# Designs tried in a protein design run: peptides against a protein of PDB entry 7AL2. Part 14

Target 1, 85 residues: chain A of PDB entry 7AL2
Amino acid sequence: YEIMLIRPKTIDDINYVVDQVLEESNPVILDLSFLEKESPANFKLAGEKIKQMRSNYGAEALLLSRCNDKNLIIIAPKGVSLVRK

## One batch from the design tools (peptide; aimed at target 1 G47 A61)

Design b2_p16_4_s2 (made by RFdiffusion4, then SolubleMPNN; from b2_p16_4, 9 letters changed)
Fold by OpenDDE base, seed 4:
Structure b2_p16_4_s2 (fold): chain B 85 residues (1-85), chain A 16 residues (1-16)
Amino acid sequence: as target 1 above (85 residues)
Amino acid sequence: SEIIEGDEVYESLINA
């Protein structure tokens, strides 16, 4: 698999993330800082999509870093284990 | 407590 990196700005970008995780089985490192600042509605939508991927497809998600200008989250498809030690 | 828009992101994380 590949690890994708993206800072989503639109609904199309959010759907791209979903396709990468579910169709391509690629982990995605997201920076959600743009959506969090510029589009509360799409930020909420991103969260709903993450929840759906976890609930329906066994994906997992982990916060990597959160500061004033970054909100980094990794989403892994089923079969790629995210472990906190 | 108050739920703000976007909280679904963090509730969906392993380390929430």
Scores: peptide ipSAE 0.352, ipTM 0.733, DockQ to the pose 0.101
OpenDDE base, seeds 1, 2, 3, 5: peptide ipSAE 0.299, 0.202, 0.070, 0.331; ipTM 0.716, 0.676, 0.633, 0.737

Design b2_p16_4_s3 (made by RFdiffusion4, then SolubleMPNN; from b2_p16_4, 9 letters changed)
Fold by OpenDDE base, seed 3:
Structure b2_p16_4_s3 (fold): chain B 85 residues (1-85), chain A 16 residues (1-16)
Amino acid sequence: as target 1 above (85 residues)
Amino acid sequence: SRFISGDEVYESLINA
């Protein structure tokens, strides 16, 4: 698999993340800071997509870092485990 | 807390 990195700005970007996790089985590290600041609706949509991937497909999601300019989250498909020591 | 109460985005994450 590959690890994808993206800072989503559009709905197309959000759908790209979903496709990478569910169709390609690739983990994604994403920065949600643009959506959080510029589009509450698309930020909420991204969150709902993450919830759906967790609930229906066994994906895992973890907050890596949050500050004023960054909101970094990793999403892993079911076949890739996230482990914190 | 790492999570914000009432935020659906953060509530969808692993709370460890």
Scores: peptide ipSAE 0.167, ipTM 0.656, DockQ to the pose 0.145
OpenDDE base, seeds 1, 2, 4, 5: peptide ipSAE 0.068, 0.057, 0.140, 0.096; ipTM 0.634, 0.648, 0.653, 0.649; seed 2 fails the geometry check

Design b2_p16_4_s4 (made by RFdiffusion4, then SolubleMPNN; from b2_p16_4, 9 letters changed)
Fold by OpenDDE base, seed 5:
Structure b2_p16_4_s4 (fold): chain B 85 residues (1-85), chain A 16 residues (1-16)
Amino acid sequence: as target 1 above (85 residues)
Amino acid sequence: SEFIAGDEVYESLINA
């Protein structure tokens, strides 16, 4: 698999994340800082999509780092385990 | 009734 990195800015970007996780089975490290600051609606949408992926498809999501200019989250498809040492 | 947009992001995290 591949690990995708993206800082989504549009709905298309959000859907790209969904496609990568569900269709391609690729983990995605995404920075939601742009949406959080610039588009509350799309930030909410991203959260809803993450919730759906977890609830319906067994994806896992983990907050990696949150600060003023970064909101890093990893989303892993069901087949990829997130392990903390 | 009201909630902060994006609450679903953090509620959907393993380490929420």
Scores: peptide ipSAE 0.240, ipTM 0.703, DockQ to the pose 0.087
OpenDDE base, seeds 1, 2, 3, 4: peptide ipSAE 0.152, 0.154, 0.226, 0.224; ipTM 0.663, 0.670, 0.692, 0.693

Design b2_p16_5 (made by RFdiffusion4)
Pose (drawn by RFdiffusion4):
Structure b2_p16_5 (pose): chain A 85 residues (1-85), chain P 16 residues (1-16)
Amino acid sequence: as target 1 above (85 residues)
Amino acid sequence: SIDMEEWYKEYMIDKL
């Protein structure tokens, strides 16, 4: 499989992440810092999509890093386990 | 401003 890296800027990038996790079953490492400071509406929308994927499709989501200009989240689809060690 | 602790909890994002 592949792990996709993205900093979403538009709704199309949000839909891209939904499709990678749900259709391609690829984990996505995404930086939500652009949406957070540029479009609070799309940042809320991106979070709603992460909640739906976990609730209905068994995706795991993990905060990896949070600092000025960075909000790094990993989304693993059902079938890729995030194992804390 | 957004309370990020509440935001991550609401959107089911786990922390390290």

Design b2_p16_5_s1 (made by RFdiffusion4, then SolubleMPNN; from b2_p16_5, 6 letters changed)
Fold by OpenDDE base, seed 5:
Structure b2_p16_5_s1 (fold): chain B 85 residues (1-85), chain A 16 residues (1-16)
Amino acid sequence: as target 1 above (85 residues)
Amino acid sequence: SIDMDEFLKEYGISRL
């Protein structure tokens, strides 16, 4: 698999994340800072999509870091485990 | 700014 890196800015970007996780089985490290600042509605949408992937498809999501210009979350498909050492 | 504690709780996202 590949690890995708994206800072979503549009609904198309959000849907791209969903496709990567569910269709391609690729983990995605996403920076939600743009949506957080520029589109609360799409920020919420991103959260809803994450919940759907978790609840319905066994994905796992983890907040990596939040600071002034970053809001980093990794979402892993069911076939990829996130392991904390 | 967004309340991330609420966001994480609502959508089931864990913290590192």
Scores: peptide ipSAE 0.781, ipTM 0.950, DockQ to the pose 0.870
OpenDDE base, seeds 1, 2, 3, 4: peptide ipSAE 0.781, 0.780, 0.780, 0.780; ipTM 0.950, 0.950, 0.949, 0.950

Design b2_p16_5_s2 (made by RFdiffusion4, then SolubleMPNN; from b2_p16_5, 6 letters changed)
Fold by OpenDDE base, seed 1:
Structure b2_p16_5_s2 (fold): chain B 85 residues (1-85), chain A 16 residues (1-16)
Amino acid sequence: as target 1 above (85 residues)
Amino acid sequence: SIDMDEFLKEYEISRL
């Protein structure tokens, strides 16, 4: 698999994340900072999509870091485990 | 800014 990196700015980007996780089985590290600042509605949408992927498809989601200019979350598809050492 | 604690709670996202 590949690890996709994206800073979503649009709904299309959000859907791209979903496609990568569910269709391509690729983990995605996404920076939600743009949506957080520019579109609270789409930020919420991203959250909803994350929950859907978790609840319905066994994806995992983890906040990696949040600071002023980054809001990093990794979403891993089923079969790719996120393990803390 | 967004309340991330609430966001993580609402969408059940864990913290590193």
Scores: peptide ipSAE 0.761, ipTM 0.946, DockQ to the pose 0.826
OpenDDE base, seeds 2, 3, 4, 5: peptide ipSAE 0.757, 0.756, 0.758, 0.754; ipTM 0.945, 0.945, 0.945, 0.945

Design b2_p16_5_s3 (made by RFdiffusion4, then SolubleMPNN; from b2_p16_5, 8 letters changed)
Fold by OpenDDE base, seed 1:
Structure b2_p16_5_s3 (fold): chain B 85 residues (1-85), chain A 16 residues (1-16)
Amino acid sequence: as target 1 above (85 residues)
Amino acid sequence: MINMDEFLKEYGISRL
């Protein structure tokens, strides 16, 4: 698999994340900082999509870091485990 | 600023 990196800015980007996780089985590290600042509605949408992927498809999601200009979350598809050392 | 604690809780996202 590949690990996809994206800072989503649009709904299309959010849907791209969904496609990568569910269709391509690729983990995605996404930076939600743009949406957080520029579109609270799409930030919420991203959250909803994450929940859907978790609830319906066994994905996992983890907040890696939040700072002023970064809001990093990893989403792992089913089959890729996020393991704490 | 968005309340991240509420966001994580709402959408089931864990913290590192």
Scores: peptide ipSAE 0.777, ipTM 0.949, DockQ to the pose 0.877
OpenDDE base, seeds 2, 3, 4, 5: peptide ipSAE 0.776, 0.775, 0.775, 0.775; ipTM 0.949, 0.948, 0.948, 0.948

Design b2_p16_5_s4 (made by RFdiffusion4, then SolubleMPNN; from b2_p16_5, 9 letters changed)
Fold by OpenDDE base, seed 1:
Structure b2_p16_5_s4 (fold): chain B 85 residues (1-85), chain A 16 residues (1-16)
Amino acid sequence: as target 1 above (85 residues)
Amino acid sequence: MIDMDKFLEEYEISRL
């Protein structure tokens, strides 16, 4: 698999994340900082999509880091486990 | 700035 890196800015980007996780089974490291600042509605949408992927498809989501210019979350598809050492 | 604690709780996202 590939690990996708994206800083979503649009709904299309959010849907791209969903497609990568669910259709391509690729983990995605996403930076939500743009949406957090520029579109609270789409930030919420991203959260909703994450929850849906977790609840319905066994994806896993983890906040990696948050600061003023970064809001990093990894989403792993079912079959790719996130393990803390 | 968005309340990230509420966001993580709402969408059940864990912290590293």
Scores: peptide ipSAE 0.743, ipTM 0.942, DockQ to the pose 0.824
OpenDDE base, seeds 2, 3, 4, 5: peptide ipSAE 0.743, 0.741, 0.740, 0.741; ipTM 0.942, 0.942, 0.941, 0.941

Design b2_p16_6 (made by RFdiffusion4)
Pose (drawn by RFdiffusion4):
Structure b2_p16_6 (pose): chain A 85 residues (1-85), chain P 16 residues (1-16)
Amino acid sequence: as target 1 above (85 residues)
Amino acid sequence: MNEEADAMIEEMLNFP
């Protein structure tokens, strides 16, 4: 499989992440810092999509890093386990 | 991991 890296800026990028996790079953490492400071509406929308994917489709989501200009999240689809060690 | 993800998503959904 592939792990996709993205910093979403538009709704199309949000739909891109939904499709990678749900259709391609690829994990996505995404930086939500652009949406957080540029479009609070799309940041809330991106979070809602992450909540739906975990609730209904068994995706795991993990915060990897949070600092000025970075909010790094990993979304693993059902079938890729995030194993803490 | 699930509780951390829930707290993170809740923060995003209540972002001003």

Design b2_p16_6_s1 (made by RFdiffusion4, then SolubleMPNN; from b2_p16_6, 7 letters changed)
Fold by OpenDDE base, seed 4:
Structure b2_p16_6_s1 (fold): chain B 85 residues (1-85), chain A 16 residues (1-16)
Amino acid sequence: as target 1 above (85 residues)
Amino acid sequence: MDKEADEFIEETLNHE
């Protein structure tokens, strides 16, 4: 598999993340800082998609960084284990 | 579940 890195700016970007995790089985490192600052609606949508992937598809999530200019979270498909040490 | 990720995701859902 590949590990993707993306800072979503549009709904298309959000859907790309979903496709990578669910269809391509690739972990994705997401920087949600743009959406948080520029689009409350799409920020919520991104969160909703992450929640759905975890709840319905066995995806895992791990928060990497929460700060003013970067909100990094990795989302991994069911077959990839994420572990915080 | 990762506690920190859980909290962050809830923040997104409850955003301003």
Scores: peptide ipSAE 0.716, ipTM 0.938, DockQ to the pose 0.772
OpenDDE base, seeds 1, 2, 3, 5: peptide ipSAE 0.032, 0.033, 0.711, 0.031; ipTM 0.601, 0.641, 0.936, 0.610

Design b2_p16_6_s2 (made by RFdiffusion4, then SolubleMPNN; from b2_p16_6, 5 letters changed)
Fold by OpenDDE base, seed 4:
Structure b2_p16_6_s2 (fold): chain B 85 residues (1-85), chain A 16 residues (1-16)
Amino acid sequence: as target 1 above (85 residues)
Amino acid sequence: MDEEADKFIEETLNHP
């Protein structure tokens, strides 16, 4: 698999993330800071999509870093385990 | 602080 890195700005970018996780089985490292600041509606949508992937497809999500200029999260498909130590 | 952002972080983070 590949690890995708993206800072989503549009709904198309959000759908791209979903496709990478569910169809391509690629982990995705997301920076949600743009949506959080510029589009609260699309930020909420991104969160809902992540919840759906967790609930329906066994995806995992882990917060990597949060500060004033970044909101980094990794989303892994069911076959990739995320471990915190 | 944005309540929606905080809610998202709590809901999406894996907890063992």
Scores: peptide ipSAE 0.134, ipTM 0.705, DockQ to the pose 0.090
OpenDDE base, seeds 1, 2, 3, 5: peptide ipSAE 0.091, 0.078, 0.067, 0.095; ipTM 0.691, 0.672, 0.658, 0.687; seed 1 fails the geometry check

Design b2_p16_6_s3 (made by RFdiffusion4, then SolubleMPNN; from b2_p16_6, 6 letters changed)
Fold by OpenDDE base, seed 2:
Structure b2_p16_6_s3 (fold): chain B 85 residues (1-85), chain A 16 residues (1-16)
Amino acid sequence: as target 1 above (85 residues)
Amino acid sequence: MEKEADEFIEETLNHP
């Protein structure tokens, strides 16, 4: 698998993240800071999609870092475990 | 501190 990195700005970018996790089985490191600041509606949508991937498809999602200009999250597809050592 | 992403997003939306 590959690890994808993205800072989503549009609904198309959100759907790209979903496709990478569910269809390609690739982990995604994403920065939600743009959506959080510029589009509350799309930020909410991103959160709903993350919840759906966790609940329905066995994805894992962890916060990596949060500051003024960063909201870094990793999403791992089922079969790729997030392990802290 | 690492946190579940959905809980973080939910908290952020509920307490902007």
Scores: peptide ipSAE 0.040, ipTM 0.655, DockQ to the pose 0.370
OpenDDE base, seeds 1, 3, 4, 5: peptide ipSAE 0.038, 0.032, 0.033, 0.032; ipTM 0.653, 0.592, 0.587, 0.589; seeds 3, 5 fail the geometry check

Design b2_p16_6_s4 (made by RFdiffusion4, then SolubleMPNN; from b2_p16_6, 6 letters changed)
Fold by OpenDDE base, seed 4:
Formats: sequence, structure tokens, C-alpha cells
Structure b2_p16_6_s4 (fold): chain B 85 residues (1-85), chain A 16 residues (1-16)
Amino acid sequence: as target 1 above (85 residues)
Amino acid sequence: MDEEADKFIEETLNHK
């Protein structure tokens, strides 16, 4: 698999993340800082998609960084384990 | 579940 890194700016970017995790089985490192600042609606949508992937598809999430200019979270498909040490 | 991720995700859902 590949590990993707993306800072979504549009709904298309959000859907790309979903496709990478669910269809391509690639972990994705997401920086949600743009959406948080520029689009409350799409920020919520991104969160909803992450929640759905975890709840319905066995995806895992791990928060990497929460700060002013970067909100980094990794989302991994069911077959990839994320562990915080 | 990762508690920090859980909290962050809930923040997205409750965003202004």
C-alpha cells in the first residue's frame, strides 16, 4: 500500500480521501487546517466521513497533531493497524 | 479507539 498526504480544500478532495481509504486501501494523512479555517461545512463533512469510515468500515484514526496551522490525523483502512506508543 | 482522534472528530462535527 501507499501512504497518502493531503490537505483537502474541496469536497472533491474529501471524496478522494474516502476513495483512497475504502477503495484503494491506502492510509491517508490528512491536514484539515484549511477546511477548519475556510469552510465549516466541509470541515464537518470531513469529520463525518472519518466517523463513518471508522464506524462502518473498520477504519482506524490517530491524531498526529492539533495546532494553529496543522490539524493532522491519519486514517487507515481496516487491514492496517495504527498504534500510539 | 484513539481518544485524541475521537475528541478531534467530535470537534469537527460541532464546529461553528
Scores: peptide ipSAE 0.716, ipTM 0.940, DockQ to the pose 0.775
OpenDDE base, seeds 1, 2, 3, 5: peptide ipSAE 0.711, 0.714, 0.711, 0.711; ipTM 0.938, 0.939, 0.938, 0.938

Design b2_p16_7 (made by RFdiffusion4)
Pose (drawn by RFdiffusion4):
Order: structure tokens, then C-alpha cells, then sequence
Structure b2_p16_7 (pose): chain A 85 residues (1-85), chain P 16 residues (1-16)
């Protein structure tokens, strides 16, 4: 499989992440810092999509890093386990 | 508010 890296800027990028996790079953490492400071509406929308994927489709989501200009999240689809060691 | 949105979005993910 592939792990996709993205910093979403638009709704199309959000839909891109939904499709990678749900259709391609690829984990996505995404930086939500652009949406957070540029579009609070799309940042809330991105978070809602992450909640729906975990609730209905068995995706795991993990905060990897949070600092000025970075909010790094990993989304693993059902079938890729995030194993803490 | 912006703060409430941030808290909501951060609450839907697991932490290290």
C-alpha cells in the first residue's frame, strides 16, 4: 500500500483524504495547520469527516505533532493498525 | 467559536 502526505487547503483536499482512507485503504499523514488558521469552517468539516470515518468505517486517527504552523494527524484505514510500542 | 472548533477537532483523534 501507500502512505499519502498532504497539507489540506481546500474542500477538494478534504475529499481527497476521505477517498484515500475509504476507497484506496491508504493511510494519510495530514497537516491541518493551513485549514486551522485559514478556514475554521473547513477545519471543523475536516474533523467531522475524521469522526465519521472512525465511527462508521473503523479508521484510527492519531495526533503525531502539534506546534506553531503544524498539526500533524495520521489516519489509518480499517486494515492498517497503528501499534504503540 | 474558533477555540471550540479546535477542541472539537482535537477531541476526535487519539493522543500519544
Amino acid sequence: as target 1 above (85 residues)
Amino acid sequence: SEEEITEFVESVVDKL

Design b2_p16_7_s1 (made by RFdiffusion4, then SolubleMPNN; from b2_p16_7, 6 letters changed)
Fold by OpenDDE base, seed 1:
Structure b2_p16_7_s1 (fold): chain B 85 residues (1-85), chain A 16 residues (1-16)
Amino acid sequence: as target 1 above (85 residues)
Amino acid sequence: SKEEIRDYVLSQVDKL
């Protein structure tokens, strides 16, 4: 598999994340900072999509880092485990 | 509010 890296800016980007996780089975490391700052509605939508992927498809989602300019999250499809050392 | 939305999104992910 591939690990996709993206800083979503549009709904199309959000849907791209969903497609990568659910259809391509690729983990995605995403930075939500743009949406948080520029589009509260799409930021919330991203959160809803994360919830749906976890609840309905067994994806995992983990906060990697949050600061003023970054909101880094990894979303892993069901076949890829996130394990803390 | 932005704060409420932030809290919502952060509540959807596990913490490291």
Scores: peptide ipSAE 0.808, ipTM 0.956, DockQ to the pose 0.955
OpenDDE base, seeds 2, 3, 4, 5: peptide ipSAE 0.808, 0.807, 0.807, 0.808; ipTM 0.956, 0.956, 0.956, 0.956

Design b2_p16_7_s2 (made by RFdiffusion4, then SolubleMPNN; from b2_p16_7, 6 letters changed)
Fold by OpenDDE base, seed 5:
Structure b2_p16_7_s2 (fold): chain B 85 residues (1-85), chain A 16 residues (1-16)
Amino acid sequence: as target 1 above (85 residues)
Amino acid sequence: SLEEIRKEVLSNVDKL
């Protein structure tokens, strides 16, 4: 698999994340800071998509870091485990 | 509100 890196800015980007996780089985490290600042509606949508992927498809989602200009999350498809040391 | 949205989004992910 590949690990995709993206800072979503549009609905198309959000859908891209969903496609990468569900269709391509690729983990995605994403920064939601743009959406949080520029589009509360799409920020909410992104969160809903994450919840749906977890609830319906067994994806994992983990907050990596949150600060003023970063909101970093990794989403892993079922079959790719996120393991803490 | 944005604060409510933020709380909702962050509640959907595990914490490191």
Scores: peptide ipSAE 0.784, ipTM 0.953, DockQ to the pose 0.968
OpenDDE base, seeds 1, 2, 3, 4: peptide ipSAE 0.783, 0.783, 0.783, 0.783; ipTM 0.953, 0.953, 0.953, 0.953

Design b2_p16_7_s3 (made by RFdiffusion4, then SolubleMPNN; from b2_p16_7, 8 letters changed)
Fold by OpenDDE base, seed 5:
Structure b2_p16_7_s3 (fold): chain B 85 residues (1-85), chain A 16 residues (1-16)
Amino acid sequence: as target 1 above (85 residues)
Amino acid sequence: SKEDIINYVLSNFDKL
């Protein structure tokens, strides 16, 4: 698999994340800071999509960092485990 | 509110 890196700015970007996780089985590291600041509606949408992927498809979603104008999340599809040392 | 949205979204993630 590949690890995708993205700072979503549009609904198309959000849908791209969903496709990467569910269709391509690729983990995604994403920075939600743009949506958080510029579009509360799309920020909420992104959160809802992530919740759905967790609840319905067994994805994991981990907040990596929220500081310095970054809101970094990793989303892993069910086949990829996130392991804490 | 914006703060409520932020808290909601962040509640959907595990924390490192």
Scores: peptide ipSAE 0.645, ipTM 0.922, DockQ to the pose 0.962
OpenDDE base, seeds 1, 2, 3, 4: peptide ipSAE 0.644, 0.644, 0.641, 0.644; ipTM 0.921, 0.922, 0.921, 0.922

Design b2_p16_7_s4 (made by RFdiffusion4, then SolubleMPNN; from b2_p16_7, 6 letters changed)
Fold by OpenDDE base, seed 1:
Structure b2_p16_7_s4 (fold): chain B 85 residues (1-85), chain A 16 residues (1-16)
Amino acid sequence: as target 1 above (85 residues)
Amino acid sequence: SHEEIRKEVYSNVDKL
């Protein structure tokens, strides 16, 4: 698999994340900072999509870092395990 | 509100 990196800015980007996780089975590391700052609606949508992927498809989602400039989350599809050392 | 949205979004992810 590939690990996709994205700082989503649009709904299309959000849907891209969903497609990568669910259809391509690729983990995605995403930075939500743009959406949080520029589009509360799309930020909310992204969060909802993350929840849905976890609840319905067994994805994992982990907040890696949250600060003023970067809100980094990794979403792993079912079959790719996130393991804490 | 923005803060409510933030709380909701980040409640949907596990914490490192």
Scores: peptide ipSAE 0.772, ipTM 0.949, DockQ to the pose 0.964
OpenDDE base, seeds 2, 3, 4, 5: peptide ipSAE 0.772, 0.771, 0.771, 0.772; ipTM 0.949, 0.949, 0.949, 0.949

Design b2_p16_8 (made by RFdiffusion4)
Pose (drawn by RFdiffusion4):
Structure b2_p16_8 (pose): chain A 85 residues (1-85), chain P 16 residues (1-16)
Amino acid sequence: as target 1 above (85 residues)
Amino acid sequence: DDIDEEADEMIDEMIS
């Protein structure tokens, strides 16, 4: 499989992440810092999509890093386990 | 369980 890296800036980028996790079953490492400071509406929308993917489709989501200009999240689809060690 | 709890808190912050 592939791990996709993205910093979403538009709704199309949000739909891109939904499709990678749900259709391609690829994990996505995404930086939500652009949406957080530029479009609070799309940041909330991106979070809602992450909640739906975990609730209905068995995706795992993990915060990897949070600092000025970075909010790094990993979304693993059902079938890729995030194993803490 | 730990990842789920952390993810719930993170998502609550995003959608709040």

Design b2_p16_8_s1 (made by RFdiffusion4, then SolubleMPNN; from b2_p16_8, 10 letters changed)
Fold by OpenDDE base, seed 3:
Structure b2_p16_8_s1 (fold): chain B 85 residues (1-85), chain A 16 residues (1-16)
Amino acid sequence: as target 1 above (85 residues)
Amino acid sequence: SSIEEEAEKFLEELTS
């Protein structure tokens, strides 16, 4: 598999993340800071998509970094384990 | 605000 890196800015970007996780089974590291600041609606949409992937498809998500300018999340498909030490 | 509340809920769910 591949690990995808993206800072989504549009709905197309959000759908790209969903496709990567569910269809391609690729982990995605994403920075949600743009959506959080610039589009409350799309930030909510991104969050709901992540929740759906976790609830319905066994994906996992973990906060990697939270600061003034960053909101870094990793989303892993069911076949990839996330381990925190 | 609503944005702040949504962010808090999102982050809390990810770390729960």
Scores: peptide ipSAE 0.301, ipTM 0.811, DockQ to the pose 0.089
OpenDDE base, seeds 1, 2, 4, 5: peptide ipSAE 0.081, 0.086, 0.297, 0.207; ipTM 0.688, 0.697, 0.793, 0.725

Design b2_p16_8_s2 (made by RFdiffusion4, then SolubleMPNN; from b2_p16_8, 9 letters changed)
Fold by OpenDDE base, seed 4:
Structure b2_p16_8_s2 (fold): chain B 85 residues (1-85), chain A 16 residues (1-16)
Amino acid sequence: as target 1 above (85 residues)
Amino acid sequence: SEIEKEADEFLKELTS
């Protein structure tokens, strides 16, 4: 698999993340800082998509970094285990 | 702000 890195800015980017996780089975490292600051609606959408992937498809999500200018989350498909040591 | 609340709630769910 590949690990994708993206800072989504549009709905297309959000859907790209969904496709990577669910269709390609690739983990995605997301920087949600742009959406958080620039588009409350799309930030909410991204959140809902992540929640759906977690609840319906067994995806895992883990916070990597949080500060004023950073909102980093990794989303892993069911087949990829996230382990924090 | 509402944005901060949304983010906080989202992150809370991720860590719960």
Scores: peptide ipSAE 0.415, ipTM 0.842, DockQ to the pose 0.089
OpenDDE base, seeds 1, 2, 3, 5: peptide ipSAE 0.414, 0.412, 0.027, 0.156; ipTM 0.834, 0.833, 0.606, 0.739

Design b2_p16_8_s3 (made by RFdiffusion4, then SolubleMPNN; from b2_p16_8, 7 letters changed)
Fold by OpenDDE base, seed 3:
Structure b2_p16_8_s3 (fold): chain B 85 residues (1-85), chain A 16 residues (1-16)
Amino acid sequence: as target 1 above (85 residues)
Amino acid sequence: SEIEEEAKKFIDELIS
């Protein structure tokens, strides 16, 4: 598999993340800082999609870093284990 | 700010 890195800015980007996790089974390192600052609606949408992937498809999500200008989350598809030590 | 707290709570819910 591949690890995808993206700072989504559009709905297309959000859907790309969903496709990578569910269809391609690729982990995604996601920076939500742009959406959080520029589009509350799309920020909410991104969150809803992540919740759906977790609830319905066994995906996992982990916060990597949170600061003023970064909001890094890793989303892993079922079969890829996220371990915090 | 309050909006920052709301965002934090959303992220917390997102990852837990």
Scores: peptide ipSAE 0.227, ipTM 0.785, DockQ to the pose 0.091
OpenDDE base, seeds 1, 2, 4, 5: peptide ipSAE 0.186, 0.202, 0.224, 0.189; ipTM 0.728, 0.763, 0.784, 0.732

Design b2_p16_8_s4 (made by RFdiffusion4, then SolubleMPNN; from b2_p16_8, 9 letters changed)
Fold by OpenDDE base, seed 5:
Structure b2_p16_8_s4 (fold): chain B 85 residues (1-85), chain A 16 residues (1-16)
Amino acid sequence: as target 1 above (85 residues)
Amino acid sequence: SEIEKEADAFLEETIS
């Protein structure tokens, strides 16, 4: 598999993330900082999509880093284990 | 898992 890195800015970007996790089975490292600052609605949408992937498809999510200029979350498809040592 | 609980707490806090 590939590990995708993206800082979503649009709904299309959010849907791309969903496609990568669910259809391509690729882990995605997300930076949600743009959406959080620029679009509360799309930030909420991204969060709901993450919850949906976890709830319905067995994806895992892990907060990697949170600060003023980044909001990093990794989403892994079912079968790829996330481990924090 | 604890990892997911942390992620959930973050998401709920930031998007609530």
Scores: peptide ipSAE 0.059, ipTM 0.674, DockQ to the pose 0.773
OpenDDE base, seeds 1, 2, 3, 4: peptide ipSAE 0.050, 0.053, 0.049, 0.042; ipTM 0.670, 0.672, 0.673, 0.647

## One batch from the design tools (peptide; aimed at target 1 L62)

Design b2_p17_1 (made by RFdiffusion4)
Pose (drawn by RFdiffusion4):
Order: structure tokens, then sequence, then C-alpha cells
Structure b2_p17_1 (pose): chain A 85 residues (1-85), chain P 17 residues (1-17)
């Protein structure tokens, strides 16, 4: 499989992440810092999509890093386990 | 460490607060 890296800026980028996790079953490492400071509406929308994917489709989500200009999240689809060691 | 498995509440806190 592939791990996709993205910093979403638009709704199309949000839909891109939904499709990678749900259609391609690829994990996505995404930086939500652009949406957080530029579009609070789309930042809430991106979060809602992550909640739906975990609730209904068995995706795992993990915060990896949170600092000025970075909010790094990993989304693993059902079938890729995030194993804490 | 910033490494955290996210609950729905964590996601709401992160994205709506």
Amino acid sequence: as target 1 above (85 residues)
Amino acid sequence: SDIKFLSDEDIDDLTKD
C-alpha cells in the first residue's frame, strides 16, 4: 500500500483524504494547520469526516505533533493497525 | 509526547475549540 502526505487547503483536499482512507485503504498523514488558521469552517468539516470514518468504517486516528504551524494527524484505514510500542 | 489516539471528544476539542 501507500501512505499519503497532505496539508489540506480546500474541501477537495478533504474529499481526497476521505477517498484515500475509504476507497484506496491507504493511510494518510495530514497537517491540519492550514485549515485551522485559514478556514475554521473547513477545519470543523475535516474533523467531522475523521469522526465519521472512525465511527462507521473502523479507521484509527492519531495526533503525532502539535506546534505553531503544525497539527499532524495520521489516519489509518480498517486493515492497517497503528501499534504503540 | 504529543502522540495520542483521538476520541470523538478529542477531535471536537481539537477542531471546534

